# Peptides against a protein of PDB entry 1LOE, part 111

Target 1, 181 residues: chain A of PDB entry 1LOE
Amino acid sequence: TETTSFSITKFGPDQQNLIFQGDGYTTKERLTLTKAVRNTVGRALYSSPIHIWDSKTGNVANFVTSFTFVIDAPNSYNVADGFTFFIAPVDTKPQTGGGYLGVFNSKDYDKTSQTVAVEFDTFYNTAWDPSNGDRHIGIDVNSIKSINTKSWKLQNGKEANVVIAFNAATNVLTVSLTYPN
Target 2, 181 residues: chain A of PDB entry 1LOE as posed
Amino acid sequence: TETTSFSITKFGPDQQNLIFQGDGYTTKERLTLTKAVRNTVGRALYSSPIHIWDSKTGNVANFVTSFTFVIDAPNSYNVADGFTFFIAPVDTKPQTGGGYLGVFNSKDYDKTSQTVAVEFDTFYNTAWDPSNGDRHIGIDVNSIKSINTKSWALQNGKEANVVIAFNAATNVLTVSLTYPN

## One batch from the design tools (peptide; made by RFdiffusion4, then SolubleMPNN)

Design b2_p28_1_s3 (from b2_p28_1, 10 letters changed)
Fold by OpenDDE base, seed 4:
Structure b2_p28_1_s3 (fold): chain B 181 residues (1-181), chain A 28 residues (1-28)
Amino acid sequence: as target 1 above (181 residues)
Amino acid sequence: TTLSYSSSLNNIYHGGYNGSGSFGITYK
């Protein structure tokens, strides 16, 4: 078994194992992806590419990622656009902001994106988001239009605990989010 | 041979005002 893992509990001012893109930076020992400013895109990448699929066999890695995040918007009634965890090619760059979450450029399936994401979407985009208008968790494969979604109630300013796991044998991706406090 | 990946992160922060924040892992 080939295993790759990393853990970051505090983010230093010179975090060498991260690549910061857009407005992403570290402050107060936290990874700050965006400020409370309009129209920002902030990303951070783990600096080392991960071997998550075997080119010889085509087998995909089992993976699990656990993280906490806080969305702290000045106005809890007007929160945009969301937080996203994603898996992308090593040369990935910030993509379209706003409703595309800085990760995608199309609502149509685009295999050239080669990107899978779990979105924690706080803003309703009529063109692709679930029609009920709820804030939601979505699984995105090469498109901002999620292949599956679940309604999610944002607790503004509160720490969310997330676990994302993929079982390669069953081809099942699971996402959980809790607000323990 | 099987492949396995795991990661854990704490203290990710997003300002939430018309902005998009994301954290990614990359693959080769």
Scores: peptide ipSAE 0.647, ipTM 0.934, DockQ to the pose 0.906
Fold by OpenDDE base, seed 2:
Structure b2_p28_1_s3 (fold): chain B 181 residues (1-181), chain A 28 residues (1-28)
Amino acid sequence: as target 1 above (181 residues)
Amino acid sequence: TTLSYSSSLNNIYHGGYNGSGSFGITYK
């Protein structure tokens, strides 16, 4: 097995293995992806492209990603737009338009996007989000319109523990989110 | 040969005030 792995628990001011995009920055050992301004878009990329598929065999990598995140909105009833973990081509750029979560730019499926994301979406966009209006976890493949969603109750200011795993043999992506405290 | 990727990152913070935050891994 060929394995690529990295771990970052404390984010320093000179985090060389990250590429910061938009308003993303580090402070107090945290990766802070948004600023306290409207329409902020912040991203960070692991600086080294990973080997996620074998061009010779066509095999796709298994992967597991674990992370914690905190959404700490000043008003828990007016939270936008969410946090997203994504896998994208090396030249990916932050996208504007609030509901696109900084990752996508259309609700239409576009295979050329070559982007898969797990969204933790705190804002209801009527054009593509689940009609119940719930905050939700979504799996996004080449579109902001999720292929699968599950309602998620944000605990504002609390640390969420997330595990995302992909089994290449079964082609199954699993997502779990817990609030341990 | 099987490819495998793993990552762990903590202390991601989102201010939640009308903003989108994301973390990505990239590939070529």
Scores: peptide ipSAE 0.653, ipTM 0.936, DockQ to the pose 0.862
Fold by OpenDDE base, seed 3:
Structure b2_p28_1_s3 (fold): chain B 181 residues (1-181), chain A 28 residues (1-28)
Amino acid sequence: as target 1 above (181 residues)
Amino acid sequence: TTLSYSSSLNNIYHGGYNGSGSFGITYK
């Protein structure tokens, strides 16, 4: 089985394999996706587009991604909207509106967006988030309104280890988040 | 085929209203 992979262990000031959008930048060898201001939208894209499905057969590739992230909120009761991993067409652009997590622009299903995201959502938006108001992990397909969610307890300032995997045979996307320390 | 992507730490500063960070992989 062929594997196409990339790994970034250190983020430099001139990271050639990333495309920075919005407020995304690197500092202290870390990818920093937001500025310390309100209304900040930051994104980073892996610079090389991938082939998720075979153009001849239509078969979707398996994929797995692992990463760590830290949400650092000076005020734990006034956190912003969250962090999102997404897969989108090559011409994807940052979206405004905090609740849309920089990725979507509607709660209505829009197949034309062709975007799948895993959200780590720290802010309750009554219009589309689970009614219990919990911070949550969500799987988003062409909409900010998740097709599935699970409550998640943010540990402010702590490193979260995430694994996202897609099994093409079963058409199942799995998400794992742990705080090892 | 399997596509595997990994990275180290991402920092997201939540300074309040309307902040979000995201990491994306694109496709053609």
Scores: peptide ipSAE 0.585, ipTM 0.904, DockQ to the pose 0.542
Fold by OpenDDE base, seed 5:
Structure b2_p28_1_s3 (fold): chain B 181 residues (1-181), chain A 28 residues (1-28)
Amino acid sequence: as target 1 above (181 residues)
Amino acid sequence: TTLSYSSSLNNIYHGGYNGSGSFGITYK
């Protein structure tokens, strides 16, 4: 068995196991991906690449990730563009901002992206988002256009608890989000 | 070989003012 595990509950000013990209940084023991300013892209990567498939069998790893995040927009009615958890090649760099969430560059399937993401999308982009216009959770595979979505009601300024799990045997990805009280 | 990954993070912050924030893991 080969296992990669890490836990960060408080982010230090010199967090050695993270790579910061764009405007992402740590302050007040939190990972601040973006400040409340326009046209910013902030990312953080776990510093060590993981082994996600078996070279002998080709089987993908099982994985589970849990995290809390806060979206704290100055105006609860105008919140853009979203938060994203993603898995990408080791040389990944910030991509197109805005509706592309700093993770993708196309609404068309592009296998060269080699990126899977779970988006927590707060802004409706007519060209690819669900037509109901709801804020939503989306599963993205090599495209900003999600393969599956679920409506999500943002609680601005509140801490959300997220669990993402992948079962390699069943090829099922599950996502849950709650606002604990 | 059985492969497994797990992570736990707290205190991620996104300002939500026309910006995009993301956290990623990478593979090689």
Scores: peptide ipSAE 0.713, ipTM 0.949, DockQ to the pose 0.906

Design b2_p28_1_s4 (from b2_p28_1, 11 letters changed)
Fold by OpenDDE base, seed 5:
Structure b2_p28_1_s4 (fold): chain B 181 residues (1-181), chain A 28 residues (1-28)
Amino acid sequence: as target 1 above (181 residues)
Amino acid sequence: TTLSYSSSMNNIYFGGYNGSGSFGITYK
């Protein structure tokens, strides 16, 4: 068995195990993904690439990731595009901003992206988002158009708890979000 | 070989009304 793990509960000003891209930065011991400018894109990557599949068998790793987040918009009805947790090749760079969340460039499936993301989407993009217009959690595979979504009610300024788990044996990705407080 | 990954990254913050963001892991 080969296991990779890390834990960050407070982000320091010199967080050496993260690679910051675009406008991502740390302040007040938190990871902040945007700056107060129009069309900002911010990203942060764990600095060490993960061994995600067995080179001999091709079997994919099981994984579990948990995090807490706060969306703190000036007005709950006027929010930004949202953010993702993503898995991408080691040389990944920021992609298209806005509704593409800095991770994708198309609503069409693009295998060259080699990227999986869980989106927390706060803005309705008519070209690819669920037609009900709800803010939602989505699972994105090589496209900003999610393969599955679920409506999610944003609680502005409140801390959300997220758990993402992948079972390689069943090929099932599970996402849970709660507002415990 | 069985592969396993786990992480915890608390205190993510997304403020303002502009832009988008992401955080994650890479592989090779």
Scores: peptide ipSAE 0.623, ipTM 0.932, DockQ to the pose 0.834
Fold by OpenDDE base, seed 4:
Structure b2_p28_1_s4 (fold): chain B 181 residues (1-181), chain A 28 residues (1-28)
Amino acid sequence: as target 1 above (181 residues)
Amino acid sequence: TTLSYSSSMNNIYFGGYNGSGSFGITYK
């Protein structure tokens, strides 16, 4: 088995194993994807490319990633646009902001994106989001239009725990989110 | 040979005011 793993519990001001893009940065030992300002796009990439797909055999890695996050919006009734955990090619760059979350450029399937994302979407975009208008978790494959979604009740300012797991044998991706406090 | 990946990251922060954020991994 070929295994890759990393863990970051505190983010330093000069975090060597992250590549920051756009407005992403670290402060107060946290990874800040966006400050509470309009029209910001922030990204951070683990600096080393991961071998998660074997082009020779077609095998995909089993993977588990866990993280904690806080959304701390100035107005809990007007939170936009959301963030993602994503997997993309090594040369990935920030994409369209706003409802595209800096990761995608289209609601149409685009294989050239080669990107999978788990979105934590706080803003309803009529053109592609679930019609109930709920904030939601979504699984995005080469499109901002999720292949599956689940409603999620944001607790503004509270820490959430997330686990994302992929079982290569069953081809099933699972996402869990809890607010432990 | 099978492939395996794991990661853990604490203290992700999103300001939630008309911004877009993402964090993640890349592959080759």
Scores: peptide ipSAE 0.682, ipTM 0.950, DockQ to the pose 0.908
Fold by OpenDDE base, seed 3:
Structure b2_p28_1_s4 (fold): chain B 181 residues (1-181), chain A 28 residues (1-28)
Amino acid sequence: as target 1 above (181 residues)
Amino acid sequence: TTLSYSSSMNNIYFGGYNGSGSFGITYK
């Protein structure tokens, strides 16, 4: 088995294993992806590209990612677009359209994007989000328009515990989010 | 060869007022 792994419990001011894009930065030992007073697109990338498929066999990697995040909006009525975990080609760049979560740029399927994302979407975009208007978790494949969604109740200021797992044998991506406290 | 990836992170913070935040892993 070829394994790539990393763990970050505290984010330092000079975090060598991250590439910061847009307005992403570290403060108070946290990875802070947005600033609370303006439109921002903040991203961080793990600095080392991974092998997600075997070129000889075509087999896709298994992966498990766990993380905690806090959305702490100063005004519950003005919550921004949300947080996204994504897998993309090494040359990926932040996208400026807020509703596209810094990752995509179209609601149309575009296989050339070669990007998969799990969105924790806190803003309703009529053009592509579920019609019920709920904040939601979405699985995005080459489009901001999710292939699957589930309603999610944001607990502002509370730590969410997320696990994202991909089983290559079954081709199933599993997402869980809990608020343990 | 079986390929495997794992990561664990704590303390991702999103101000949530304007804009979007994201974290990514990349591949070649």
Scores: peptide ipSAE 0.616, ipTM 0.912, DockQ to the pose 0.848
Fold by OpenDDE base, seed 2:
Structure b2_p28_1_s4 (fold): chain B 181 residues (1-181), chain A 28 residues (1-28)
Amino acid sequence: as target 1 above (181 residues)
Amino acid sequence: TTLSYSSSMNNIYFGGYNGSGSFGITYK
């Protein structure tokens, strides 16, 4: 097995293994994805491309990623669009437009995007989000329109634990989110 | 050979009432 792994628990002001895009930055040892500006879009990439597929065999890596996040909105009812964890080609760039979560630019499936994201979507976009209007976790494959979603109740200001795992043998992506406290 | 990837990136922060964010990994 060929394994690639990394861990970042505290984000320093000179985080060499991150590429910051848009309004993404670090402060107070946190990776902060937005600034207090209208239409802010912030991203951060792990600086080294990951070997997650074998071009010779087509095999895809098994992967597990975990992170904690805090959404800290002025109130729990009027929040921003949300954010994603994504896997994208090295030349990926921030995408603008409300609701696209900095990653996609269309609800239409576009295989050329070659991007998979797990969204933590806090804003209802009528054109593509689940009709119930709930905040939700979504799995996005080459489109902001999720292939699968699950309602999620935001606990504003509280730390959430997320685990995302992909089993290449079964082609199953699993996402878990918990508020441990 | 099986490929495997693991990562941990704690302390993601998403503040404010406007905008969007994303973080992730890239591949080539």
Scores: peptide ipSAE 0.682, ipTM 0.948, DockQ to the pose 0.812

Design b2_p28_5_s1 (from b2_p28_5, 12 letters changed)
Fold by OpenDDE base, seed 2:
Parts: sequence; C-alpha cells; structure tokens
Structure b2_p28_5_s1 (fold): chain B 181 residues (1-181), chain A 28 residues (1-28)
Amino acid sequence: as target 1 above (181 residues)
Amino acid sequence: AIDIVSVSFSSTNNGSTNQKRIGFSATR
C-alpha cells in the first residue's frame, strides 16, 4: 500500500503544484476559481497525478480530502452555479459551463468521462437537480445528475469546511460540510 | 467569487498504476 498526500494552506502567486484552467487563479493567498462574473469557468488541478486505485479491482482506493471554501456572491439570491471537487483523467480540461460546473457535459451517465465530483451546487437546473430547488451537495459519477444529494444552506461570504472521504472497502463516499463561524 | 482557502488530500493505493488528477471547478 502506498500513500500520497499534499496540503496547501496558502495559495501563492506562483503555485507551481497547480494547473490553472479557465479563469482560475490565485490571489490574496486563495485559489479563486471564479470571480463574480457570469459565464465563467475556472478550474485548478493538482499538478501531480494521483494514484488512488485498487490494483485488484481497478476501483478508487481510499482517499480523504479536506478543504475550506468561500462563496462570496454580490447577490445571495442569485448565485450560480457552484463548484466541485472532482477526480478526473489526467488530461482533463474544462467541460461545459453553467450548470455542468465545468466538469460534465451531460446528465446521462457516461462512463467514458471517468469523472467523479462532489458538487456544491448553488443553482437549480430543472433538468437534473433535486426538485425541491434547494442548493445542495451532490455526488456526481460520470454525470452532472447526482446519484445522491443533500440540501445545503449557503452562507454567503462565510468559510465552509468540507471533508470528503472515500472508503474503498465499503464503496462509501462521505461528505461533510460545516460552517465553523 | 468562489475561493478555495485551503486544501489537503491523502490517498492510498494498492499498487495500481492508474492515475487521475484531482481539482476544483467552478462556474458562474
């Protein structure tokens, strides 16, 4: 068994271990995925490919990630579209914007995307999002249509702490989100 | 803006050569 880990507590202007895509950039020691500007896609990848696979099954192996995010929108009632933490092929590039969060291109399951995402979705897309219209956390496997969702109350401008853990033995992905303040 | 303030990641593998990249993606 091998373990790979990294941490970034401050994002520098020359963050060499990130691959910036679209409008993503670093400023003021943060990774800014998008500004409050419509029709933007911003991404950042950890530059080193990750070995997170079980050699026997080919499935994702155990991983845990924790991060803190802030969504600061000028209009808390009109916040689109959200963001994801995702795992994708090494050559991944920005995908469809808007409700697809720059990660997917379809609500139909497409194994060829080879992408898993945890979405923090701030905009209701009638075609695939939970019918209650709530902002939500979703687990997306090869589709923007989440396999599971949970309502989430956005606190605009506040830091949220997220932990995502995957247990390969049980095939359970756990997501937690808290606002410490 | 949508900002990531900090991130940590840890993973294990069982001798696989398969690789992925992890990241964040946001749209507005």
Scores: peptide ipSAE 0.715, ipTM 0.942, DockQ to the pose 0.814
Fold by OpenDDE base, seed 5:
Structure b2_p28_5_s1 (fold): chain B 181 residues (1-181), chain A 28 residues (1-28)
Amino acid sequence: as target 1 above (181 residues)
Amino acid sequence: AIDIVSVSFSSTNNGSTNQKRIGFSATR
């Protein structure tokens, strides 16, 4: 059994254990994925590869991640597009922007993507998002079209705490989001 | 802006050989 763990509570200007992609960067001890600028994609990867799943043997890892995020949009009534926590091939690069969140390229299931994401989606895309138009959390497997979603009330400018856990024995991914303050 | 303030991650595996990277991605 192998255990891999890391924690970052303050993001430094030269955060050596992150790979920055697109417009992602660190400032004021935070990881800023994107600023309020249209047509931007910002990503950051943990630099060390992690063993999660073996397609040949069927072995799958349990994992848990927790993080705190802030969405601070100048217009709380019109916020786009959101962000994801994702797991992808080691050589992953930014994908399609906008509603694809820089992680996917299609609403069609694409096995070659080899990507799983939990999206925190603030913009309604008619082609694939839940018809109620709510901001939502989604679980995405090889597609921007979520296999499951849950409505989420954005509190603009407030810190949200997230916990994502995967139980390999049950094949269940659990997502929790709270606003503690 | 979309900011990550802090993050922690832990995983345990039973002999997987396939490697992945984890991360965050945001768009505007």
Scores: peptide ipSAE 0.711, ipTM 0.942, DockQ to the pose 0.850
Fold by OpenDDE base, seed 1:
Structure b2_p28_5_s1 (fold): chain B 181 residues (1-181), chain A 28 residues (1-28)
Amino acid sequence: as target 1 above (181 residues)
Amino acid sequence: AIDIVSVSFSSTNNGSTNQKRIGFSATR
C-alpha cells in the first residue's frame, strides 16, 4: 500500500510544491486563484503527481482532501464564476474560462478530458447549470455539466471548510461544506 | 478574490502508473 499526503497551512511567496497557472499566485499566505477582475483564469496544481488509481484493479484509489476557501466579491449579488478542486492529467493546462471554470471546454461528456472536478459554482449558466439558478456544488466528470449538484449559500468574505472524500470500495464521493463562523 | 486558505490531501492505493495532478481553478 502506498500513501500520498501533503498539507499546506500557509502559502508562501515562493511555494515550491505548487505549479501556478494563469493568474494564480500567493498573497498574504493564501493561494489567490483570482482577484475580483473579469476574464481571469487562475489555477494551481500540486507539483507532485498523484497515484489516483489502484494498479491491480484499475479502480480509483481512496482519497480525502480538506481545504478552507474564501470568496470575497465586491458585489455579493453578482458573483462569477466560482472555483473547482480538480484531478486532471499531469500535463493539464488552463482550459476555457468563465462558466467552464478553467477546467473544461464543453458540457458534452468527453472521456479524453480525463478530468474530475468538484465545482463551487457561483454563476448560473443556463445551458448546463441546475434550472433553479442557485449557487451550487457540483460533481463534474469530463464535462462542466455536473452529474450531481446541491444548492449552496455563499457567505461572502467568510471562510468555508470543505471535505471531499472518495471511498473506492463503495464508489461514493462525499462533499461537505460548512461555515464555522 | 477567491482564496484557498489551507489544504490537505491524502490518498492510499496499491501503486499506479497512471498519474494525475490535483489542483484548484477559479474564474471571474
Scores: peptide ipSAE 0.725, ipTM 0.947, DockQ to the pose 0.865
Fold by OpenDDE base, seed 4:
Structure b2_p28_5_s1 (fold): chain B 181 residues (1-181), chain A 28 residues (1-28)
Amino acid sequence: as target 1 above (181 residues)
Amino acid sequence: AIDIVSVSFSSTNNGSTNQKRIGFSATR
């Protein structure tokens, strides 16, 4: 059994273990993926590749990630587009912006994407998002069209705690989100 | 702004060899 792990509790101005893409950067000890500016894509990758798939079986290994995020939008009634935690090929680059969250290029399943994401989607895209129009958490496998979603109420400017766990034995990905305050 | 305040990740692998990268992505 091998273990891969990392932890970043404060993001420094010269964070060497991150690969910044698009408009992503660090400031005030946070990783700022994007400012509240239209038509932006910001990403950051952990610099070290991880081994998460068994080449013999094709199964995903067990993993758990936890993170705290803040969405601070000037207009709480019109917030676009959201963000993802994602796992992608090592040479991944920013993909389509807007509703594709910089991670995907299609609502159609594309195995060649080799990308899994948990989206925290703040903008309703009629073509693929849940019809109720709610902000939502989604599980995305090779497509921006989530395989499952759950409504989530954004607390603008507040810290949210997220835990994402994958159990390989059950093939279940679990996502939890809480606002502690 | 969309900010990540902190992050941790861990995985336990049994013969895992396929390399990937973990990240965050946001759009506005």
Scores: peptide ipSAE 0.718, ipTM 0.944, DockQ to the pose 0.846

Design b2_p28_5_s2 (from b2_p28_5, 10 letters changed)
Fold by OpenDDE base, seed 3:
Structure b2_p28_5_s2 (fold): chain B 181 residues (1-181), chain A 28 residues (1-28)
Amino acid sequence: as target 1 above (181 residues)
Amino acid sequence: AIDVVSFSFSSTNNGNTNQRRIGFSATQ
């Protein structure tokens, strides 16, 4: 049994355990992915690869991740495009097209992408998002078109606490988001 | 802006060999 664990409570100007991609950077002890500029993509990867796939069985190991994020948009009524936590091949690169959240490039299922994401989607894309048009949390497996979604009310400028847990025994991914007072 | 304020991760495996990277992405 091997446990991989880390905790980052503040992000420094020289954060050695992150790989910055696109416009991602650190400032004021935060990881800033975008600067509220249109047509930008920002990403950051934990530098050490994670061993969570069993090559023999294809099973995924148990994992828990928690993070706090903030979306602070100049116009809370028109926010694009969203934020995502993702798991991808070690050589993953930013993708273009804002609606794909910098992670995917198609609404069609593509198992070769080997990418799973939890999206916090603030912009309605008619081609693949839930028809009610709500901002939503989605679980994305090899496609920007979520396998499951739940409506989410963005609190602009507020810290959202997220916990994502995967139970290998049940093959269930759970996501929780709260806005603490 | 879209910021991450804190980030933690924990996983327990029994000798998994495949590697992935985890992280965050945002677009505007």
Scores: peptide ipSAE 0.730, ipTM 0.952, DockQ to the pose 0.844
Fold by OpenDDE base, seed 4:
Structure b2_p28_5_s2 (fold): chain B 181 residues (1-181), chain A 28 residues (1-28)
Amino acid sequence: as target 1 above (181 residues)
Amino acid sequence: AIDVVSFSFSSTNNGNTNQRRIGFSATQ
């Protein structure tokens, strides 16, 4: 067996273990993915590839990730578009922006994308998002159209603590989000 | 702005795996 782990508690001005894409950069000890400006895509990848996809079975290996993120929108009534944690091919590049969150290109299942994402979606796209219009957490497999979603109340400007765990034995991905008091 | 404040990851596999990269994306 192999175990891979890392922890980044703050993001420095020369964060060498990240690959920055689009408008992503570090400032004030944070990884800033996007500014509150129109039509931007910002991404950052952990620079070292991880071994998580079983080439023989097609299964995903056990993993757990935790992170803290902040969405600080100038207008809490109109917040676009969202934030994702994703797992993608090693050579992944920014994909379609806006409602596709820079990770996908279609609402149709596309096996060739080889991408799994957990989205924290702040903008309702009628073509694929849950019909209730709620901001939501979604699990996306090769498509921006989530296979499962749960409503989520954005606390603008507050730190959200997220834990994502995958159990390979049960094939269950769990996502938790909390706003500490 | 959309920021990540901290990030950790741990995975255990059986050694029969191909490589992927993990990360974050955000759009406005």
Scores: peptide ipSAE 0.729, ipTM 0.953, DockQ to the pose 0.815
Fold by OpenDDE base, seed 1:
Structure b2_p28_5_s2 (fold): chain B 181 residues (1-181), chain A 28 residues (1-28)
Amino acid sequence: as target 1 above (181 residues)
Amino acid sequence: AIDVVSFSFSSTNNGNTNQRRIGFSATQ
């Protein structure tokens, strides 16, 4: 079976294997999605499409992704709106901002979205987020309303290491987040 | 600011026309 793999340890000013959308750009060797400006959406897609779903058989491929992200907000007590890793159609464009994280447009399930996201949500939206109001990690399938969530303690300005793994045989998506000391 | 510092990915391929793109999104 063929495989796709890549590793980006530094983001250059001319990062040819990324498609930048909205306010996303590279600076200081990082991919900056937003820069503490209200009502902004920043996205970046890996330029090469991946083939993880067989439309004929319905089989889904295994995948693993690792990334490090930083949320550095001027006010650690009022951080909006969040960060996502997502898988979407190849022609995907920025969607609704704010609480929809630039990835979705509705809390209602919409199979035509064809989008799966792991959200790192820093802002409580009463209409769909867990009622405890905690910042959280969520798994989103064709909706901003997560199918599952877990509380997450944001460490403002610190690097968070994330690993997301999907096992196609078990249909289990595993998400881990750590803040190294 | 919301930054990605590093990014790696690995998957098996099914070689089908039903392809996808992966990426990141952030809002403020």
Scores: peptide ipSAE 0.701, ipTM 0.936, DockQ to the pose 0.838
Fold by OpenDDE base, seed 2:
Parts: structure tokens; C-alpha cells; sequence
Structure b2_p28_5_s2 (fold): chain B 181 residues (1-181), chain A 28 residues (1-28)
């Protein structure tokens, strides 16, 4: 098999391998998705399509992604709504904002969405989020309602290192998040 | 603000896969 790989360690003002959507842009060597403005959606896509979704079986090929993100909210106790890494159709556009994280439009499973996301959800939405109200990491398959979640303690203003790996043989998606000391 | 500081990706490819795009989204 062949592999596709890329690495972006700094986001420049002329980042040609990204497609910016909504409020997404680059500044100060970072990809800024939102600027702590209410009711905003910011997205960015890697410009080159990835060949990881089996056209016949729907299975996803092996992949690994690593990224570092920062949530720096003016009010650390009321942070809305969250951040996601997602895989979607090539023509994907921003979806519903707020609790739908700009990625989904419903809590109902919709296979036509063809979207998988790992959410880092900072805001509790009663209709679909875990009842404990915790900020959480979620795995979302064609729905904002996660198929699995794990509580996550946001460290406001600090860099979170994330690794997401999918093993096609086992059909297991592994997510790790750490705040380095 | 919600920022991405760095981003890397690696995947296997085969001849019968559909194209997808990967990326990030954030809302506030």
C-alpha cells in the first residue's frame, strides 16, 4: 500500500494547503478557528483529499493524526462550544454552529453525512451530551451525538497535544490528549 | 480563541477508497 503524509509545524500567512471556511484564518503562525466571538464557526480543511474511505465497504483505512490545539477563552468557566477534528466529504462546508460544532446538523444518525469527528466539547448540550455535564472528548459518527465519550478537563490557554489513530484491522479509533508539563 | 498550533497526518491508501477531506472546526 501507499501512504499519504504531511506535517504543518507552523501556519503561515500564505498557507496554500489549507481551505479556510467561516472565521478560520492564520495568524502568528497559528491556525485560528475562532476569536472568542459569539455565534461563530471557523473551519479549515487540508486542501488535498485523503483516500481513506472504502467505496465498497465503508471502512476507513489506517491513519494517524497528531495536532496541538489551544482554547483560550475569556471565561474559563463558560466556554462554548468546542473544537473538532473531522473527516468529511471533499465538498464539505460549515454545518450548524453552536453545539453542532460546525460539523453536524442533527443528533440523529445520518449516514449521508459521511462525517466522522473527534470532538473536544466544552459546552453541555442537554439533548445529546453525556448527562454528567462534563467537558468531554467524543467520537462522532454521522451525528453530533457521540458514540463514545470521555470526560476531559480543559486547561484554558494551554496547548493540548492530541493523537488520533485508526486501526482498520481492529476497527478501533484511539484518541489521546495530554497537556505537557 | 481556538487555535491549532501544529498538524500532521499519515494514512494508508488503497485503490478502492473514496476521497475525503480532513480538517478542524470550532464554534463559539
Amino acid sequence: as target 1 above (181 residues)
Amino acid sequence: AIDVVSFSFSSTNNGNTNQRRIGFSATQ
Scores: peptide ipSAE 0.702, ipTM 0.936, DockQ to the pose 0.778

